# Peptides against a protein of PDB entry 1MQS: the designs that were tried, part 67

Target 1, 223 residues: chain A of PDB entry 1MQS
Amino acid sequence: ILKMLFLNKDLNNNDNITTITDDIFNQQEIIWKVLILDIKSTATISSVLRVNDLLKAGITVHSLIKQDRSPLPDVPAIYFVSPTKENIDIIVNDLKSDKYSEFYINFTSSLPRNLLEDLAQQVSITGKSDKIKQVYDQYLDFIVTEPELFSLEISNAYLTLNDPKTTEEEITGLCANIADGLFNTVLTINSIPIIRAAKGGPAEIIAEKLGTKLRDFVINTNS

## One batch from the design tools (peptide; made by RFdiffusion4, then SolubleMPNN)

Design b2_p16_4_s1 (from b2_p16_4, 8 letters changed)
Fold by OpenDDE base, seed 4:
Structure b2_p16_4_s1 (fold): chain B 223 residues (1-223), chain A 16 residues (1-16)
Amino acid sequence: as target 1 above (223 residues)
Amino acid sequence: SNYEYVLSKYRDFVLF
């Protein structure tokens, strides 16, 4: 998250958030930015960072993507939002209206290729592609509740997976969603997990899906 | 092209 707030520049990983923010804050030139969030990403950010941390990261104001926002044409914006068509359209509209000076777009999870192409196409039409400085998948589709604990914020997951009335399709779909969330989490923590799952149930499905996603990612990253 | 430029700014994953 901090890396994102610092425009995805390399930060020395060994320091606590406070140390990083203090060190950067003590560096003479704070680039002040606007942080644009959605409901989901707001929860993510709020679970990890305090308002003071945002300020130290150069975030002057944070706003919801769907709310009316005042133009700040001389201020760069960091978008940290869900990879949805709606959010893309809003970003493009903000770009079109010159709402901010620069656009650093970060999606909470992987942006599907079709949406990326849509974004690119829409931006191309505006002729303002130069204002888009970054487009990243941040894989921050989870909530940190406490140290070493996170939540995917999937409502009734346990109940759904264990309800005999739940259809196989529903289970499979939910398992896929869980696997996606776990994948995002694993990538964020930058650690290869040992996956243990009970055989013959949803846990195995999740483990298999997650394993596949991780393998695919490794292959694609090394190619 | 503007289209290619936008695509060039995309990164699949960033570690932080």
Scores: peptide ipSAE 0.012, ipTM 0.338, DockQ to the pose 0.612
Fold by OpenDDE base, seed 1:
Structure b2_p16_4_s1 (fold): chain B 223 residues (1-223), chain A 16 residues (1-16)
Amino acid sequence: as target 1 above (223 residues)
Amino acid sequence: SNYEYVLSKYRDFVLF
């Protein structure tokens, strides 16, 4: 998250948020930015960072993407939002209106190719592609509840997985979603987990899916 | 060209 707030520049690997923010704040010219969030990303950011941390990272204002926001044409904007058509359309509209000076777009999870193409097409029509400085998948779709605990915030997951009326398709779909969330978390933590799961149930399905995703990722990044 | 430019700005992911 901090890396994103510093425009995805390489930060020195100091483990302490306060140390990182203080060092950067003191050593570098602060680029003041606007942070644009949605409901999901707000929860993510709020679970990890405090308002003072945002300020130290150069965030002057943070707002919801759907909120009526005043133009700040001389200020760069960091978008950290879900990869949805709606959010893309809003970003493009903000671009058209010259709402900000620069656009650093970060999606909370993987942006599907079709949406990337849509974004590219819409931006090309505006003639303002030069204002888009970055487009990243951040894989940050989780909430940190405590230092060693996180949540995917999937409502009724337990009930759905254990209800005998739930279809196999629904279970499989939910397991896939959970595996995706876990995958994102693993990537963010940058540590390969030992997966423990009970046999003969949804937990095993999730573990297998997660394992496959991790293996595929490792293969693709090392090749 | 603009389309390709936008695509060129896309990065797979950034780890935190």
Scores: peptide ipSAE 0.000, ipTM 0.319, DockQ to the pose 0.642
Fold by OpenDDE base, seed 2:
Structure b2_p16_4_s1 (fold): chain B 223 residues (1-223), chain A 16 residues (1-16)
Amino acid sequence: as target 1 above (223 residues)
Amino acid sequence: SNYEYVLSKYRDFVLF
């Protein structure tokens, strides 16, 4: 998250947020930015950072993407939002209206190719593509609960997966979402997991999906 | 093209 707030520059991998922010604050001039969030990304950031940490990272104001936001045409903006069509449309509208000077777009998880193409197409039509400085998949669709614990914050996941009335389609969809969250977490931790799952249930489905995602990622990264 | 430029700015990234 801090790396994102510093426009995805390389940061020293120190575990102490305060030390990182202080070091960066002391070493370079702070670029003041607006941080645009959605509900999910707000929860993610809040689980890891304090308000003071945001300030030290150069975040002067943070707002919800769906909130009415005043134009700050001379201020760069960091978007950290879910990869949805709705958010893309809002970002493009903000671009059209010259709401900010520069746009650093960070998606909480992987942006599907079709949405990326949509974003690119819409931006190209505006003629303001030069204002788009970054577009990242951040793989941060999770909540940090404790130093060694995390949550995907999927409501009623346990109930849904264990309710005999739940349809196979619902289970499959939920398992896909869980696998995506786990994939993001694994990438964030930068460690190869040992995946163990009970056979014949949702856990196996999740494990298989996660395994596939990891394998595909490794193949694509090495190519 | 503007389209290609936008695509060129897209990257996979892990923060933590």
Scores: peptide ipSAE 0.006, ipTM 0.379, DockQ to the pose 0.651
Fold by OpenDDE base, seed 3:
Structure b2_p16_4_s1 (fold): chain B 223 residues (1-223), chain A 16 residues (1-16)
Amino acid sequence: as target 1 above (223 residues)
Amino acid sequence: SNYEYVLSKYRDFVLF
């Protein structure tokens, strides 16, 4: 998240948030930015950062993407929002209206190819592609409750997995979604996990799916 | 030790 707030420049991840923000604040001129969020990303940011942390990162104002926002044509904007058609359309409209000076777009999870193509097409029509400085998938579709605990915020996951009326197909589908969320989390943490799971239940299914995804990823990155 | 350094790159991911 801090990396995103500093326009995806490499940061030393071994230090705590306060040390990182203080060091950057003291070493270089702060670039003041606007942060645009949606409901989901607001929860993510709020779980990790304090208001003072945002200020030290150069965030002057933060707003919801669907909220009526005043134009700040001389200020760069960071979008951190869900990869949806609605959010893409709003970003493009903001671009058309020159609402901000520069656009740094960060999606909370992987942007589907069809939506990427839609974004590219709409931006090309505006003739203002030069204002879009970055487009990233951040894989931050989770809430951090404590330093060693996080939530994927999947509604009724426990109930679905334990309801005898739930079909095997539904369980398998949910396990796949959970594995995807865990995979994204692992990539964000940038560490190799040792996976432990209870045998004979959904946890084992999730562990196997996650293990496969990680192995495939390692093979593809080392080639 | 080199061993401790290597271990520091791994984290336990426990699913229940």
Scores: peptide ipSAE 0.039, ipTM 0.353, DockQ to the pose 0.023

Design b2_p16_4_s2 (from b2_p16_4, 8 letters changed)
Fold by OpenDDE base, seed 5:
Structure b2_p16_4_s2 (fold): chain B 223 residues (1-223), chain A 16 residues (1-16)
Amino acid sequence: as target 1 above (223 residues)
Amino acid sequence: SNYNYVLSKYSDFVLF
């Protein structure tokens, strides 16, 4: 997250920011910028950073993407939002209106190819593609509740997985979503975990899906 | 309620 707030530049010679210290902020050139969030990403940011941390990172103002935001044409903007068609359309509209000087777009998870193509097409039509400085998948679709605990904040997950009225398709779909979230989390921590899960239930399904995704990822990245 | 996930210092992932 801090890397993103510093426009995805390398923060010092050490890739691993393990602690938020004043030294991290003092060594970086502070560029004042706006942070645009959605509801989900707001929760993510709030779980790991304090308002003062945002200020130290050069965030002057943070706003929700769906809010009526005042134009700041001379200020760069960081978008950190879910990869949805709605958010893409809003970003493009902000681009069209010259709402900010530069656009650093960060999606909370992987942007599907079709949406990437849509974004590219819409941006090309505006003639303002030069203002789009970055497009990143951050894989930060989780909330940190404590140093060794996090949540994907999937509403009613327990209820859905344990309700006898829930269909197998719904369970499988939810398990896939959870596995995707966990996969993104693993990518964020940049370490392959040992997965432990209870047998005979949704946890096992999730573990298998996650394991497959991780194996596939390792194979593809080492090839 | 939601499932919680624990990340250990040894990169163990526990799903419960």
Scores: peptide ipSAE 0.032, ipTM 0.460, DockQ to the pose 0.025
Fold by OpenDDE base, seed 4:
Structure b2_p16_4_s2 (fold): chain B 223 residues (1-223), chain A 16 residues (1-16)
Amino acid sequence: as target 1 above (223 residues)
Amino acid sequence: SNYNYVLSKYSDFVLF
């Protein structure tokens, strides 16, 4: 997240948030930016960063993407939002209106190819592609509750998985969603985990799905 | 309740 807030520059990973922000603050002139979030990403950011941390990262204003936002044509904007058509359309509209000087687009999870193509197409039509400086899949679709604990914020997941009335289709779908979230988390950590799961239940299904995703990813990134 | 995941110091994902 901090890396994103610093426009995806390389940061020393071994330092505490405070140390990182202080070091960057001391070494470089702060570039003031606007942070644009959606409801989901707001929760993500809020789970790991304080307002002071945002300020130290050069975030002068943060707003919801769906809210009416005042133009700041001389200020770069960081979008950190869900990869949805709606958000893309809003970003493009903001681009059209020259709402900000530069656009750093970060999606909370992987942007599907069709949406990426849509974004690219819409941007190309505006003739303002030069204002889009970055487009990243951040894989930050989770909330950090404790240093070694995170949540995918899937409501009633435990209940759904353990309710005998839940259909196989519902279980499978939920397991897929969980696996996707875990996959994103793994990518964020940038380490391949050892997956431990209870046998004979949803956990195993999730583990298998996650394992497949990870294997596929490794194969695709090495090729 | 939300499904919580614990990350071990050894990069273990424990699913339960």
Scores: peptide ipSAE 0.029, ipTM 0.505, DockQ to the pose 0.025; fails the geometry check
Fold by OpenDDE base, seed 3:
Structure b2_p16_4_s2 (fold): chain B 223 residues (1-223), chain A 16 residues (1-16)
Amino acid sequence: as target 1 above (223 residues)
Amino acid sequence: SNYNYVLSKYSDFVLF
């Protein structure tokens, strides 16, 4: 829970809550955040943390997700809520309305694939995916950093990759286009990345294509 | 410094 409140940064496990909060307070500028909860997560947080602990973690305001909340467009928000369609819709609505500056989404339990796809689809329609910095559940650690977050401006990419009617050739072609975009980005940054990809999906295809392009480039440049 | 690029099975969420 503390890790979540500090935007899922690694914390030393041997330190008590007070030591952790004091060390962070002394070493780094406190990032003030809003904490959005539901009934279940409120019980979880209240059982472990005191109000003073939340304050030391940089939580300036905490609210229920279903309550009317005032916009704080310059303040980042941490969501810690149940993985439900209702909560996803509310988060997306908050995103649409620019209610907060950044969105750090943490689900209390595993997010089913269908709901993740729903979230991704709705977010893509808003054109504000850059505001979502993290999405976490029991099985997914998704961190988006600004230097690694960019749009390739490929229309309908999400739909194409997730439509059961899409052919293997179309998927392969799209993955190639994505790999080309990533390759161009790498050249612009002028740094060769380490590529890691989940197995068994488009990410693996993209990683393989990108890896090949990078290897070929290095060979041709050193020759 | 080598940049680490991590692509997940949900990479389309960040790239699109």
Scores: peptide ipSAE 0.026, ipTM 0.396, DockQ to the pose 0.041
Fold by OpenDDE base, seed 2:
Structure b2_p16_4_s2 (fold): chain B 223 residues (1-223), chain A 16 residues (1-16)
Amino acid sequence: as target 1 above (223 residues)
Amino acid sequence: SNYNYVLSKYSDFVLF
């Protein structure tokens, strides 16, 4: 998250957040930026950062993407939002209206190719592609509750997975979503974990799906 | 309720 707030520059992630923000704040001129969030990303940021951390990262204003926002044509904007068609359309509209000087687009999770193509097409039509400085998949689709504990914030996941009335398709779909969230978390941590799960239940299904994703990722990255 | 996930000091993902 901090890396994103500093326009995806390399940061020493071995230090605590306070040390990182203090060092950066003291070493370079702060580039003031607007942070545009959605409801989900707001929760993510709030679980990890304090208001003072945002300030030290150069965030002067933060707002929801669906809220009416005043134009700041001389100020760069960081979007940290879910990879949805709706959010893409709003970003493009903001681009069309010259709402900000520069656009740093960060999606909370992987952007599907079709949506990326849609974004590219719409941006191309505007003739303002030069204002889009970055497009990243941040893989930050989780809430940090404790230093070693996080949540994907999937509503009623436990109930759904343990309800005998839940269909196999629903279970499979939910397990896939959970595995995707865990995969994103692993990529964020930048370490492949040992996965432990209870046998004979949804946890095992999730573990297997996650394991497959990780193996595939390693293979594809090494190719 | 949501499932919680724990990362151990040994880089273990525990699903429960």
Scores: peptide ipSAE 0.026, ipTM 0.498, DockQ to the pose 0.024

Design b2_p16_4_s3 (from b2_p16_4, 8 letters changed)
Fold by OpenDDE base, seed 5:
Structure b2_p16_4_s3 (fold): chain B 223 residues (1-223), chain A 16 residues (1-16)
Amino acid sequence: as target 1 above (223 residues)
Amino acid sequence: SAYDYVLSKYKNFTLF
């Protein structure tokens, strides 16, 4: 997250920011910028950073993407939002209106190819592609509750998976979302887990999906 | 193309 707030520049020779120290902030040139969030990413940021940490990172103002935000045409903006069509459309509209000077777009998880193409197409039509400086998949779709514990913060997950009225489609969809969250977590901690799951239920579905994602990622990264 | 330019700025990155 701190790297993102510093526009994904290499923060010193050490790729691993393990602690939020004043030294990290003192070594970086502070560029004042706006941070645009959604509800989910707000929870993510709030779980790991204090308001003072945001200020030290050069974040002067943070706002929700769906809020009516005042234009700051001379100020760069960091978007940290979910990879959805709605958020893409809002970003493009902000681009069209010259709401900010530069756009650093960070998605909380992987942006599907179709949405990437949609973003690219819409941006190309605006003629303002030069204002988009970065597009990143950050894989930060989880909440940190303590140093060694996290939550995906999926509401009613247990109830949904155990309610006999829940459809197979709903279960499969939820399992996919859980697997995506776990995948993002694994990538963030940079450690491949041993996966164990009970057979014959949602746990197996999640384990299989996660296993496939991890294998595919390893293959693609080593190629 | 403008399309290619946008794609050139796309990167996967994971850091918390």
Scores: peptide ipSAE 0.012, ipTM 0.383, DockQ to the pose 0.628
Fold by OpenDDE base, seed 3:
Formats: structure tokens, C-alpha cells, sequence
Structure b2_p16_4_s3 (fold): chain B 223 residues (1-223), chain A 16 residues (1-16)
């Protein structure tokens, strides 16, 4: 929970809440945020944190997702809510209305694939995907940084990777194409990347292929 | 597509 309130940065597990908040306060400028909850997550937060802890974490206001909330277009928002269609629709509506400057979405439990697809589809229609900085659940852990955001413009990549009719060879081929695109991007940026990928899926395949390409390139250029 | 891009991010693949 504390990690979430600090935008999912790594925290030292051995420190108490007070030490963590004091260290962050002393080392970094406090980023003031809005915390949006539902009934279930409110109970969770209230059981673990005090109001003063929220304030020290930079939470200026907390509200229920279903309540009428005033727009704060210059303030980032942390959502900590149940993975439901209703909550997704509300988040998307908040996005459409530019209610907040940035959106950090944390689901209280795993987000089903159908709801993930629904969220992605709705967000894509808004044209404001850049405002979503994080989405977390039991299986999703990613940070979106705009300076590093780019598209390989591969058509139907998601459908190809997730269609049960797609062959292993087709998946492998697509992953190779993605890895090639990423490799070219890395060379263009002229920086050594840190690769992070989900395990057990296409992302891992892509990461392995990209890693191999980068290693081979370094070996060949230093020789 | 924009749709593919968003979904690619949700697969938790990030280049740092």
C-alpha cells in the first residue's frame, strides 16, 4: 500500500512507515496527489494507514470513485479500486473530462482479460493514453514514461498474439519482428536499455530475442 | 494502431 502511494517506487522493506515518509520528505519534493477509492479499498486503507500517514505520503484529498469529484487538472490521481466494469467506465470518463493531470491506476485484485481489453479500447478512443502513467494489479506492473513511449506501428499485434488460432510459428515470427524494431530503436537512441518483461508470455520471448541481439551487437562491435 | 500500443504496455513489457 505504501509503495502504491509513492507511485510504486521501490521502498526499503525494513523501515517503518514514519521512517519511509520522513526519508522521502527530506530527499524529494512531495508530489501532492488525489487518492480515489471505493468502499472495499477504503476499508483496506483505513485498516493499515492513519490520516496523517496519507498526508505524509502526499495525499491531499481522498474521495470515493462514485462520488461527485471536483476537477483538479493540475494534480495527479491515484486510483485504488476494484477491477469492475463500472469503475473502469468511471476512470475513462474522468480521463475524457481531464479531471486530473495524470492517472495511476491500481486495482485491488487481478483484472480479467475482458476488462483489460475494455479499458484499453476505451482509452485508445479517447486519444489520451499518455495520461495513464501506471496500471497495476496482481499480474500487471508497468510504468509509462512519455519520453520512452513509441509505437512500432505493427497492425493487429495484440490480436495475433492472443488469437487461439495463431500458430506458434506466427507468434515467434511476430515476436522477432517486435524485437527487431526495439533493437533498431535502441540503436537510434544510443543508450543501453534495461529490459523488463512479464514472465510466461510473448513479452518474455521478445525480451530474450532483444537481449540476444544486443549482446551479439556488443560483441561484434568490440571485436 | 493506438489500440495495439496501449495493449502492448499492459503486457508489462517496458524498455528503460
Amino acid sequence: as target 1 above (223 residues)
Amino acid sequence: SAYDYVLSKYKNFTLF
Scores: peptide ipSAE 0.012, ipTM 0.407, DockQ to the pose 0.120
Fold by OpenDDE base, seed 1:
Structure b2_p16_4_s3 (fold): chain B 223 residues (1-223), chain A 16 residues (1-16)
Amino acid sequence: as target 1 above (223 residues)
Amino acid sequence: SAYDYVLSKYKNFTLF
C-alpha cells in the first residue's frame, strides 16, 4: 500500500510504516496527491494505515470514486479501486474532464482482459492517454484486523457453506472466491503459507484451489 | 494500439 501511495517507486521494505513515511516525508519533496477509493478499498486502507500515514505519504485528500469530487487539474490522482466497468467509466470520465493532472490507477485485484481492453479503447478516444501514468493490480482484497489476523469480509460465508439448501455450484463458487482472496493475501504478505484444512468439506476445496493457484502462479512467474 | 499502450503500463504489484 505504501509503495502505491508513493507512485509505486521502490521502497525499502524492511522498514516499518512509520520509518518509511518519516524518511520520505523528511528527505524528499512531497508530491501531493489525491487518493480515490471505493467502499472496499477504503476498508482496506483504513485497516492498515492511519490518516496521519496518508498525510505523510503526500495524500492531501481522499475521496470515494462515486462522490462528487472537485477538480484539481494540477494535482495527480491515485486511484485504488475495484476492477469494475463502472469504476473504469468513472476514471475515463475524470480523464475527459481533466479532473486531475496525472492518473495512477491501481486495482484492488486482477483486471480482466476484457476490462483492460475497454479501458484502453475509451482512453484512446479521449486523446489523453499521456495522463495515465500507471495501471497496477495490487491484490489487496482483504482487511487487516490484527498483526497476524485478517478477514476477507465475505458476509455469511459460514452460513452459505453449511446450509443444506446451498447448491454445490454455489459452494464451489464461494470457495473459489475465498481462495482468490487468500491468494491475494499470500501474494501481499509475500510468504509461503502452511495450509491446514479439514478434510471432506469446503475447507479442503478452498485449500486445494489455493494450492493450485499458488503453484500456477509460481510456474507462470518463472516461465 | 491503445491496448498495447495500456498494457505497457499494466503491472502486477503487491505490497502492504
Scores: peptide ipSAE 0.015, ipTM 0.449, DockQ to the pose 0.586
Fold by OpenDDE base, seed 4:
Structure b2_p16_4_s3 (fold): chain B 223 residues (1-223), chain A 16 residues (1-16)
Amino acid sequence: as target 1 above (223 residues)
Amino acid sequence: SAYDYVLSKYKNFTLF
């Protein structure tokens, strides 16, 4: 997250947030930026960073993407939002209106190719592609509740998975969603996990799905 | 052991 807020520059990963922000603050002039969030990413950011951390990262103001936002044509913007068609359309509209000087687009999870192509197409039509400085999949579709604990913030997941009235389709869908969240988490941690799952239940399904996703990712990234 | 019993209820997955 901090890396994103510093326009995806390399940071020393061994330091705590305060040390990182202080070091960066002391080493270079702060570039003031606007942070555009959605509801989900707001929760993610809020779980990890304090207001002071945002300020130290040069975030002057943060707003919801769906909110009416005042133009700041001389200020670069960091978008950290869900990879949805709606958000893409809003970003493109903001680009068209020259709402900000530069656009650093970060999606909370993987942007599907069709949406990436849509984004690219719409941006190309605007003739303002030069204002888009970055497009990243951050894989930050989770909330950090404690230093060693995170949550996917999936409501009633346990209940749904254990309710005998839940359909197989619902279970499968939820397992896929959980696996996606875990996948994003693993990618964020940037470490190969040991996956341990209870036998004969949804946990095993999730583990298998996650394993497949990770293997596929490694194969694709090494190609 | 209790530890072994718990482990017996889990399946381990490793990548690579």
Scores: peptide ipSAE 0.038, ipTM 0.421, DockQ to the pose 0.015

